# Peptides against a protein of PDB entry 7RZF, part 140

Target 1, 358 residues: chain A of PDB entry 7RZF
Amino acid sequence: PFQEEHLKQLYKIVPIKDIRNLYVTFPIPDLQKYYKSNPGHYLGHLIGHEGPGSLLSELKSKGWVNTLVGGQKEGARGFMFFIINVDLTEEGLLHVEDIILHMFQYIQKLRAEGPQEWVFQECKDLNAVAFRFKDKERPRGYTSKIAGILHYYPLEEVLTAEYLLEEFRPDLIEMVLDKLRPENVRVAIVSKSFEGKTDRTEEWYGTQYKQEAIPDEVIKKWQNADLNGKFKLPTKNEFIPTNFEILPLEKEATPYPALIKDTAMSKLWFKQDDKFFLPKACLNFEFFSPFAYVDPLHCNMAYLYLELLKDSLNEYAYAAELAGLSYDLQNTIYGMYLSVKGYNDKQPILLKKIIEKM
Target 2, 358 residues: chain A of PDB entry 7RZF as posed
Amino acid sequence: PFQEEHLKQLYKIVPIKDIRNLYVTFPIPDLQKYYKSNPGHYLGHLIGHEGPGSLLSELKSKGWVNTLVGGQKEGARGFMFFIINVDLTEEGLLHVEDIILHMFQYIQKLRAEGPQEWVFQELKDLNAVAFRFKDKERPRGYTSKIAGILHYYPLEEVLTAEYLLEEFRPDLIEMVLDKLRPENVRVAIVSKSFEGKTDRTEEWYGTQYKQEAIPDEVIKKWQNADLNGKFKLPTKNEFIPTNFEILPLEKEATPYPALIKDTAMSKLWFKQDDKFFLPKANLNFEFFSPFAYVDPLHSNMAYLYLELLKDSLNEYAYAAELAGLSYDLQNTIYGMYLSVKGYNDKQPILLKKIIEKM

## One batch from the design tools (peptide; made by RFdiffusion4, then SolubleMPNN)

Design b2_p17_3_s1 (from b2_p17_3, 7 letters changed)
Fold by OpenDDE base, seed 3:
Structure b2_p17_3_s1 (fold): chain B 358 residues (1-358), chain A 17 residues (1-17)
Amino acid sequence: as target 1 above (358 residues)
Amino acid sequence: SLLRELLDTSVSSPLKW
């Protein structure tokens, strides 16, 4: 485990690739024995959330961050890490201290709200869906993975232990949150902008880096992170499927899409799944407009309309994706294409949201 | 180990959960 001298350190690392990443790392206790409650997953779900009032939403609004991932990572035996990783913009590289301040403001918001059983239940439901409808893996890879995880889980639970949550443990969530403090932080900034500004070389890969102590004034600034009123817990995910009923195959099911509705304004084709028998559907809509591609102005207006529509739907996109729903919007020379895919139970909700924004 | 993991993560595709 890291000792005190290894904490409050800043690493400036030169990558081989042209990437800009920030890693904010906290040493945490070994959570392996708590896999049934998985407090690190709970915190990773909230810290890594992309919805309104999330850490990522605020950092994106400032133009500092493109993507954010939060979660536990395995360490050596007896300890783990909690890592917040962000993809930095060029501007974000100049605002690393403020980005980390916002991380601590969000963590402080999580402390103030306390552990939420409904959030745990959503994680449980999402993981149960992911387990139940898990894709077939290549046998060789799967057997190797299972052989590895047999060291960590009982034989009876080895297939379920990475997915199925059983116990809401607010005490463990609070215990992990208590480790996510500025005094426990290790910061790594990865950027080519540090080329020629490093004083150390890593032994194994020859990676150039500089190590610096984080100034006490910066640590104190992060320790005094106030509640930022822009940060909110996510709303309940309305897209989580609850009905997995598979409709019986129709006696006259055609191997090809059949025209089931023909009107002056619409044609509808339908094909039932006769192969996979999953509680999933693919809804594809082609909208025709003679104005969509009539001239360069209309073409650009149609493009801008879809970009604005996509932007207005971003609030739902992440919650839908977590729940195994997706949508796609594209301009065509004839108008617009919309696709909605995933679990059929909540597709009407997502479709309604899309149509209401249109 | 952490530097190696950071380097390996810098080379690997973003950990999409």
Scores: peptide ipSAE 0.009, ipTM 0.513, DockQ to the pose 0.207
Fold by OpenDDE base, seed 4:
Structure b2_p17_3_s1 (fold): chain B 358 residues (1-358), chain A 17 residues (1-17)
Amino acid sequence: as target 1 above (358 residues)
Amino acid sequence: SLLRELLDTSVSSPLKW
């Protein structure tokens, strides 16, 4: 385990690839025995959330971060890490201390709100869906994975242990949150901008790096992280499927899409799934407009319209994706194409949201 | 070990693919 001397350290690392990453790492207790409650997943879900009021949303709005991932990582036996990893913009590389301040402001928001059972329930439901409808993996990869995880889980639970949550443990969530403090931080910045500014070389890969202590003033700045009013807990995910009923095959099921509605303004083709028998659907809409491609101005206006529409839908995109829903919007020479895919139960909700923004 | 740990991008995304 890291000793106090290993805490409050900054690593400046030179990558082989032209990448800019920030890793904010916290030593935490070994949570392996708590896999049924998985408090690290709960915190990773919130810290890594991409919706309105999330850490990522705020950092993106400032142009500092492209992506954010939060979660637990295995260490050696008897300890783990909680890691927040962000992909930095060029501007974000100049604002690392402020990015980390925002991380601590968000963590402080999580402390102020306390553990939320509904968030745990959403994680439980999402994981249960992911397990139930897990795609077929290549046998060789799957067997190798299972053989590896047999070291961590009982044989009877080895297939379910990574997915099925059973127990809401607010005490464990609070315990992990108590470890996510500035005094317990390790920071690594990965950037080519550190080339020629390093004093150490890693023995195994020859990675050039510099290690320095984080100044006490910076630690104090992070310790005094206030409640940033921009940070909010996510809203309940309305896209989580609850109905998985597979409708019976129609007696006259055609091997091809059948025209089930034909009007002057709309045609509807339908094909029931006769192969996979999944509670999923693909809704494809083609909107025809003779004006969409009449001239270069109209083409550009149609493009701009879709970009604005996509931007207006960003608030739902992440929540839908988490729930196994996706949408796609494209310009066509005839007008616009919309696709909505995933679990059929909540597709009408997503479709309604899209149409309301249109 | 630490650098390997930091560079290993296999942080458990909430998006288990």
Scores: peptide ipSAE 0.008, ipTM 0.494, DockQ to the pose 0.504
Fold by OpenDDE base, seed 2:
Structure b2_p17_3_s1 (fold): chain B 358 residues (1-358), chain A 17 residues (1-17)
Amino acid sequence: as target 1 above (358 residues)
Amino acid sequence: SLLRELLDTSVSSPLKW
């Protein structure tokens, strides 16, 4: 485990690839025994959230960060890490201190709101869906994975332990949140911009790096992180499926899409799933407009419309994706194409949201 | 699992922390 001397350290690392990454790492207790509550997953879900009022949403709005991942990582026996990893823009590389300030502002927001049982329930439901409809893995890889995790979980739970949450433990969430403090931080910045500015070489991979103590003034700035009013907890995810009923195959099921509606304004083709038997559907819509491609101006207006529509739908995209729903919007020479895919239960909700924004 | 896979793929050389 890291001692106090290993905390409040900044590492400037030279990558082989042209990448810009920030790793903000906190040592945390070993949470392995708490897999049924998984407080690190709860915090990773919120810190790594991409919806409105999220950490990523704010950092993206500033042009500093492209992607953000938050979660627990295994260390050695008896300790773990909580890591917030971001992909930095060129501008973000200049604002690392401010990015980390925003991380602590978001963590402070989580402390102020306290543990939310509904968020735990959403994580539980999402994980249960992921377990229930897990794809088949290659037997060799799967067996090796199971053999590895037998060291961590009871034999009877080995298949479920990575997925199924059982216990809401606000005490453990608070315990982990209490470790996510500036005095416990280890920062690594990965950028080619540090080439020729390093003084150490890593023993195993030959990675060039510089280690520096984070200035006490910077630590104090992060310790005094206020509540940023832009940060909000996510709203409840309305796209989480609850109905998984698989309708029986129709007696007259065709191997091809059948035309089930033909009107002056619409044609509808339908094919029942006769192969996978999953509670999933694919909805595909082609919208026709004689104006979509009539001239360069209309073509550009149709493109601009679609980009604005996509932008207006970003608020739902992440929540839908977490719930196993996706949509796609494309311009065509005839007009517009819309696809909605995933669990059929909540597809009408997503489709309604899309149509309301159109 | 997805979070683990994303973390494992992004760190080309795991500095043994």
Scores: peptide ipSAE 0.005, ipTM 0.400, DockQ to the pose 0.069
Fold by OpenDDE base, seed 5:
Structure b2_p17_3_s1 (fold): chain B 358 residues (1-358), chain A 17 residues (1-17)
Amino acid sequence: as target 1 above (358 residues)
Amino acid sequence: SLLRELLDTSVSSPLKW
């Protein structure tokens, strides 16, 4: 385990690739024995959330961060890490201290709200769906993976242990949150801008780096992170499927899409799934407009319209994706294409939201 | 240690190439 001397350290790292990343790492206890509650996954879900009032949403609004990942990582035997990783913009590279301040403001928000059983239940439901409808893996890879995880889980649970949550443990969530403090932080900044400014070389990969102590004034600034009123817990995910009923095959099921509606304004084709038998659907809409491609102005207006529409739908995109729903919007020479895919149960909700924004 | 940990973990994949 890291001793106090290993904490409050800043690493400036020169990458081979032209990347800008920030890693904010906290040593945490070994959570392996708590896999049924998985408090690190709970915290990773919230810290890594992309919806309104999330850490990522605020950091994106400032132009500092492109992507954010939060979660537990395995360490050596007997300890783990909680890592917040962000992809930095050029501007974000200048605001690393402020980015980390926002991380601690969000963590402080999580402490103030306390553990939420409904959030745990959503994680449980999402993981249960992922387990139940898991795609077929290559047998060799799957067997090797299972053989590896037998060291960590009982034989009877080896297939379920990575997915199925059983126990809401607010005490363990609070225990992990208590480790996510400025005094426990290890920071790594990865950027080519540190080239020629490093004094050490990593032994295994030859990576150039500089190690510095984080100033006590900066640590104190992070310790005094106020509640930022922009941070909110996510809303309940309305896209989580609850109905997985598969309708019986129709007696007259055709191998090809059948025209089931023909009107002056619309044609509808339908094909029942006769192969996969999944509680999933694919809805495809082609909208025709005589104005879509009539001239360069209309073409550009149609493009701008779709970009604005996509931007307006970003609030739903992440929640839908977590629930196994997706949409696609494209310009065509004839107008617009919309696709909605995933679990059929909540597709009408997503479709309605798309249409309301249009 | 952090570099080693970062490099030994799946998070280090961007640093190798």
Scores: peptide ipSAE 0.008, ipTM 0.465, DockQ to the pose 0.118

Design b2_p17_3_s2 (from b2_p17_3, 10 letters changed)
Fold by OpenDDE base, seed 2:
Structure b2_p17_3_s2 (fold): chain B 358 residues (1-358), chain A 17 residues (1-17)
Amino acid sequence: as target 1 above (358 residues)
Amino acid sequence: RLLLELLDPSVRKPIKW
């Protein structure tokens, strides 16, 4: 376990690869016994969220961060870590203190709002869907994994324990949030810009690094993190499937797509799934326009249009992805291609949102 | 170990929720 001397430390690390990463790490108690409530998952879901009002959304808007990952990590027996990891831009590398301030502002927002049962329910539902429709793993890998997790879970729960949430424990969420404080922080910055500025070498891999105490003034700034009005809890994920009914094969089902609608303005082909028997569908649309590729100007305008359209859809993309839905939108020489894939239940909602933005 | 685990590119595995 980390003692006080190990807290409020900054590590400047030289990578082998040209990467810029920030790791903000908090020691937390061992949460393994709380797997049925999984408070670290709840917090990781919110901190790692990519929707409007998220930590990532704000840090991206400033041009400081490309990606963000939040969650619990196993340490050794008896303790864990909560980690917020971001991929830094060149500009973000100059604003690490401010990035971490925003992290604490978001954490402060989570404290102010308190634990939300509806968020837990969404996590529960998402994990239940993931469990129910998980792909088959390679037997060797799966057996090895199961053998490993038998040390952590009862035999009766070994298959479900990693997925199925059972208990909403706001007390445990608050307990973990109370550990996410500036006085408990360990910061690592990974950048080639630290080459020749390090004074230590890691024993195992020869990684060059410098360790510094974080100044008390910086810790105080983070402790005094106010509520940033740009941070909001995510909205309810409307894309979470609830209907998993698999329709029976039609008697006249063909092994290839059949033309089921033919009009002057549209053709529709349909093929029922005869192989996978999953509550999933693939919707593919090709739009034809004589103007899409008539000249370089129209081509560039069509490109710009789709870039703007994609940008306008980004707010839904993450929530859809979490729910096992995806879309693709591409320019073609004939016009535009749209694809919507995943669980069929909420595909109409995503499709409607796409069409409304067009 | 922590530094090594942080430097391991495999740590970029999205915490499989």
Scores: peptide ipSAE 0.014, ipTM 0.554, DockQ to the pose 0.300
Fold by OpenDDE base, seed 4:
Structure b2_p17_3_s2 (fold): chain B 358 residues (1-358), chain A 17 residues (1-17)
Amino acid sequence: as target 1 above (358 residues)
Amino acid sequence: RLLLELLDPSVRKPIKW
């Protein structure tokens, strides 16, 4: 376990690759015994959220961060870490203190709102769906994984323990939130900009780094993180599937897509799944316009249109992705292509949102 | 995103603290 001397430290690390990363790490208690409530997953879901009012959304809006991940990580025996990791822009590398301030503002928002049972329920439902419809893994990898987790879980739960949430434990969520404080922080910044500015070399990989104490003034700034009104809890994920009914195979089911609608304005092909029997569908739309590729101007306008459309849909993309839905929009020589894939139950909702933005 | 163990083998495992 890290002692107090190991806290409030900043590590400047030189990568081999041209990457810019920030790791904000908090020592937390070993949560392994609480796998049925998984408070670290709850917090990771919220802190790592990408929707409106999320930490990532605000940091992206400032041009400081490209990606964000949050969650628990195993440590040594008897402790874990909670990690917030971001991919930094060049500008973000100059604003690390402010980025971390925003992290603490978001954490303060989570404290102010308190644990939300509906968020836990969404996590539970998402994990249950992921478990139920888990793809077949390569036997070698799967066996090795299971052999590893047998050290942590009872044999009867080894298959379900990583997925099935059973208990809402607001007390444990609050307990973990209480560890996400500036006084417990360890910061690592990974950037080539630290080349020639390091004084230590890591023994195992030869990684060059510098260790510095975080100034008390900076810690105090983070401790005094206010409620930033831009931060909001996510809205309920409307894309979480609830109906998993598989329709029976039609007697006249063709091995190939059949033309089921033929009009002057539209053709529709349909193929029922005859192989996987999953409550999933792929909706593919090809839009044809004689104007799509007439000249370079129209081509560029069509491109810009789709980029703007994708940007306008970004708020829904993350929630859909979490729920096992995806969309794709592409320019074609003939017009545009739209694809909606995943669980069929909530595809109409996503499709409607796409069409409303078009 | 949720931190699933970024087993990206290409990212050198951060310093095993």
Scores: peptide ipSAE 0.054, ipTM 0.635, DockQ to the pose 0.069
Fold by OpenDDE base, seed 5:
Structure b2_p17_3_s2 (fold): chain B 358 residues (1-358), chain A 17 residues (1-17)
Amino acid sequence: as target 1 above (358 residues)
Amino acid sequence: RLLLELLDPSVRKPIKW
């Protein structure tokens, strides 16, 4: 376990690959015994959220970060880590102190709001859906995984323990959140810009790095992180499926799509699922426009339009993705293609959101 | 995104901190 001497440290690491990453790591207690409440998952869900008012949304708006991942990670025996990892832009590499300040502002927002049972319920529901409709794994890999996790979970729960949340434990959420403080931080910056500026070599992989103490003034700045009014808890995820009914196979079900609507402006084909029997659908739309490919200008405008549309949908797309919904938008020589895939229950909501942005 | 432990072992160079 890290002692006080191992905290408040900054590592500048030279990667082999041309990558820019920031790792903000907090030592936390071993949470394995709390798998039924999984407070680290709750915090990882919020800190790693990508919707409006999220940490990532703000850091992206600054041009400092491309991607963000938050959550718990196993450490050595008897302790864990909570990690916030971001992919840095070139500009973000210059603003690491400010990025971490924003992380602590978001964490402070979570403290101010307190544990939310509805957020836990969403996590529970999402994980239950993931468990219920989990794809088949390769038997060898699956058996090996199960054998490994038998060390951590009762035999009766070994199949469900990684998925099924059972207990809302606000006390444990607060306990973990109390460990996410500047005095408990370890920071690593990974960038080729540190090449030739390192003084240490890691024993196992030969990774070149420099270790520095984080100045007390910087720690104090992070400790005094105020509430940033741009940070908000996510809204309720409207895309979480609740209806999993599978309709019976129609007597006249064809092995190929049947034309069920034919109008001057649209044709609709339908094929019922006869193989998977999942509460999922694939909606595919092809839009035809004589202007889409008429000249280079129109072609480029159509391309730019879809890029802007995708950008405008990004925040909504995350909530849909969490709920097992996805969309795809592509330019075609005839116009555009839209696909909406996933659980059928909330597909109309996602489709409506896409169409409203178009 | 949530940190999922199931990231491809090939990308998991354990940064032994």
Scores: peptide ipSAE 0.049, ipTM 0.630, DockQ to the pose 0.067; fails the geometry check
Fold by OpenDDE base, seed 1:
Structure b2_p17_3_s2 (fold): chain B 358 residues (1-358), chain A 17 residues (1-17)
Amino acid sequence: as target 1 above (358 residues)
Amino acid sequence: RLLLELLDPSVRKPIKW
């Protein structure tokens, strides 16, 4: 376990690759025994959220961060870490203190709102869906994984323990959240900008780094993190599937796509699944426009349009992705291609949002 | 996103925290 001397430390690390990363790490108790409630997953879901009012949304709006991940990580026996990791922009590298302040403001928002049973229920439902419809893994990898986790879970639960949530434990959520404090922080900044400014070398990989104490004034600023009104809990995920009914194979089902609609403006092909029997569908749309590839200007405008459209859909795309829905949007020489894939139940909702944004 | 698997081993694992 880290002692006080290991807390409130800043590490400046020189990478081999040209990357800019920030790691904000908190020592936490071993949560393995609490796998049925998984309070670290609850907090990781919220802190790592990408929707409106999320930590990432605000940090992106400032141009400081590209990506954010949050969650628990295994440590050594008897302790874990909670990590918030961000990919930094060049500007974000100059605002690390402010980025971390925003992290603590979001954490303070979570304290003020308290544990939400509906959020736990969404996590439970998402994990149950993921378990029920998980793809086949490579036998060798799967066997090795199961052999490893047999040390942590009862034999009867070993297949389900990583997925199935059973207990809402607000007390444990609060317990973990109470460890996410400035006095318990370890910060690493990874950037080539620290080249020639380091005084230590890591033994195993030869990584150059500098260690310094975080100033007490900075710790106090983070401790006094106010409620930032821009931070909000996510809305309910509308894309979580609830209907898993598999329709019977039609008597006229063809082994190939059949043309079921033919008009001057549209053709529709359909094939029922006769192999997998999953509550999933693939919707593919090809849009034709005579302007898409008429000249270099129109081609670039069509490209820019799709990039802007994708950017504008990012918030919905995240919630859909969590629920096992995905979309793809591509330029073609004839126009545009749209694909929507995943659980069929909520695909119409995602499709509607995409079309409304177009 | 949730932190599932940490860092690409191709990024030399920084200092074991």
Scores: peptide ipSAE 0.047, ipTM 0.638, DockQ to the pose 0.065

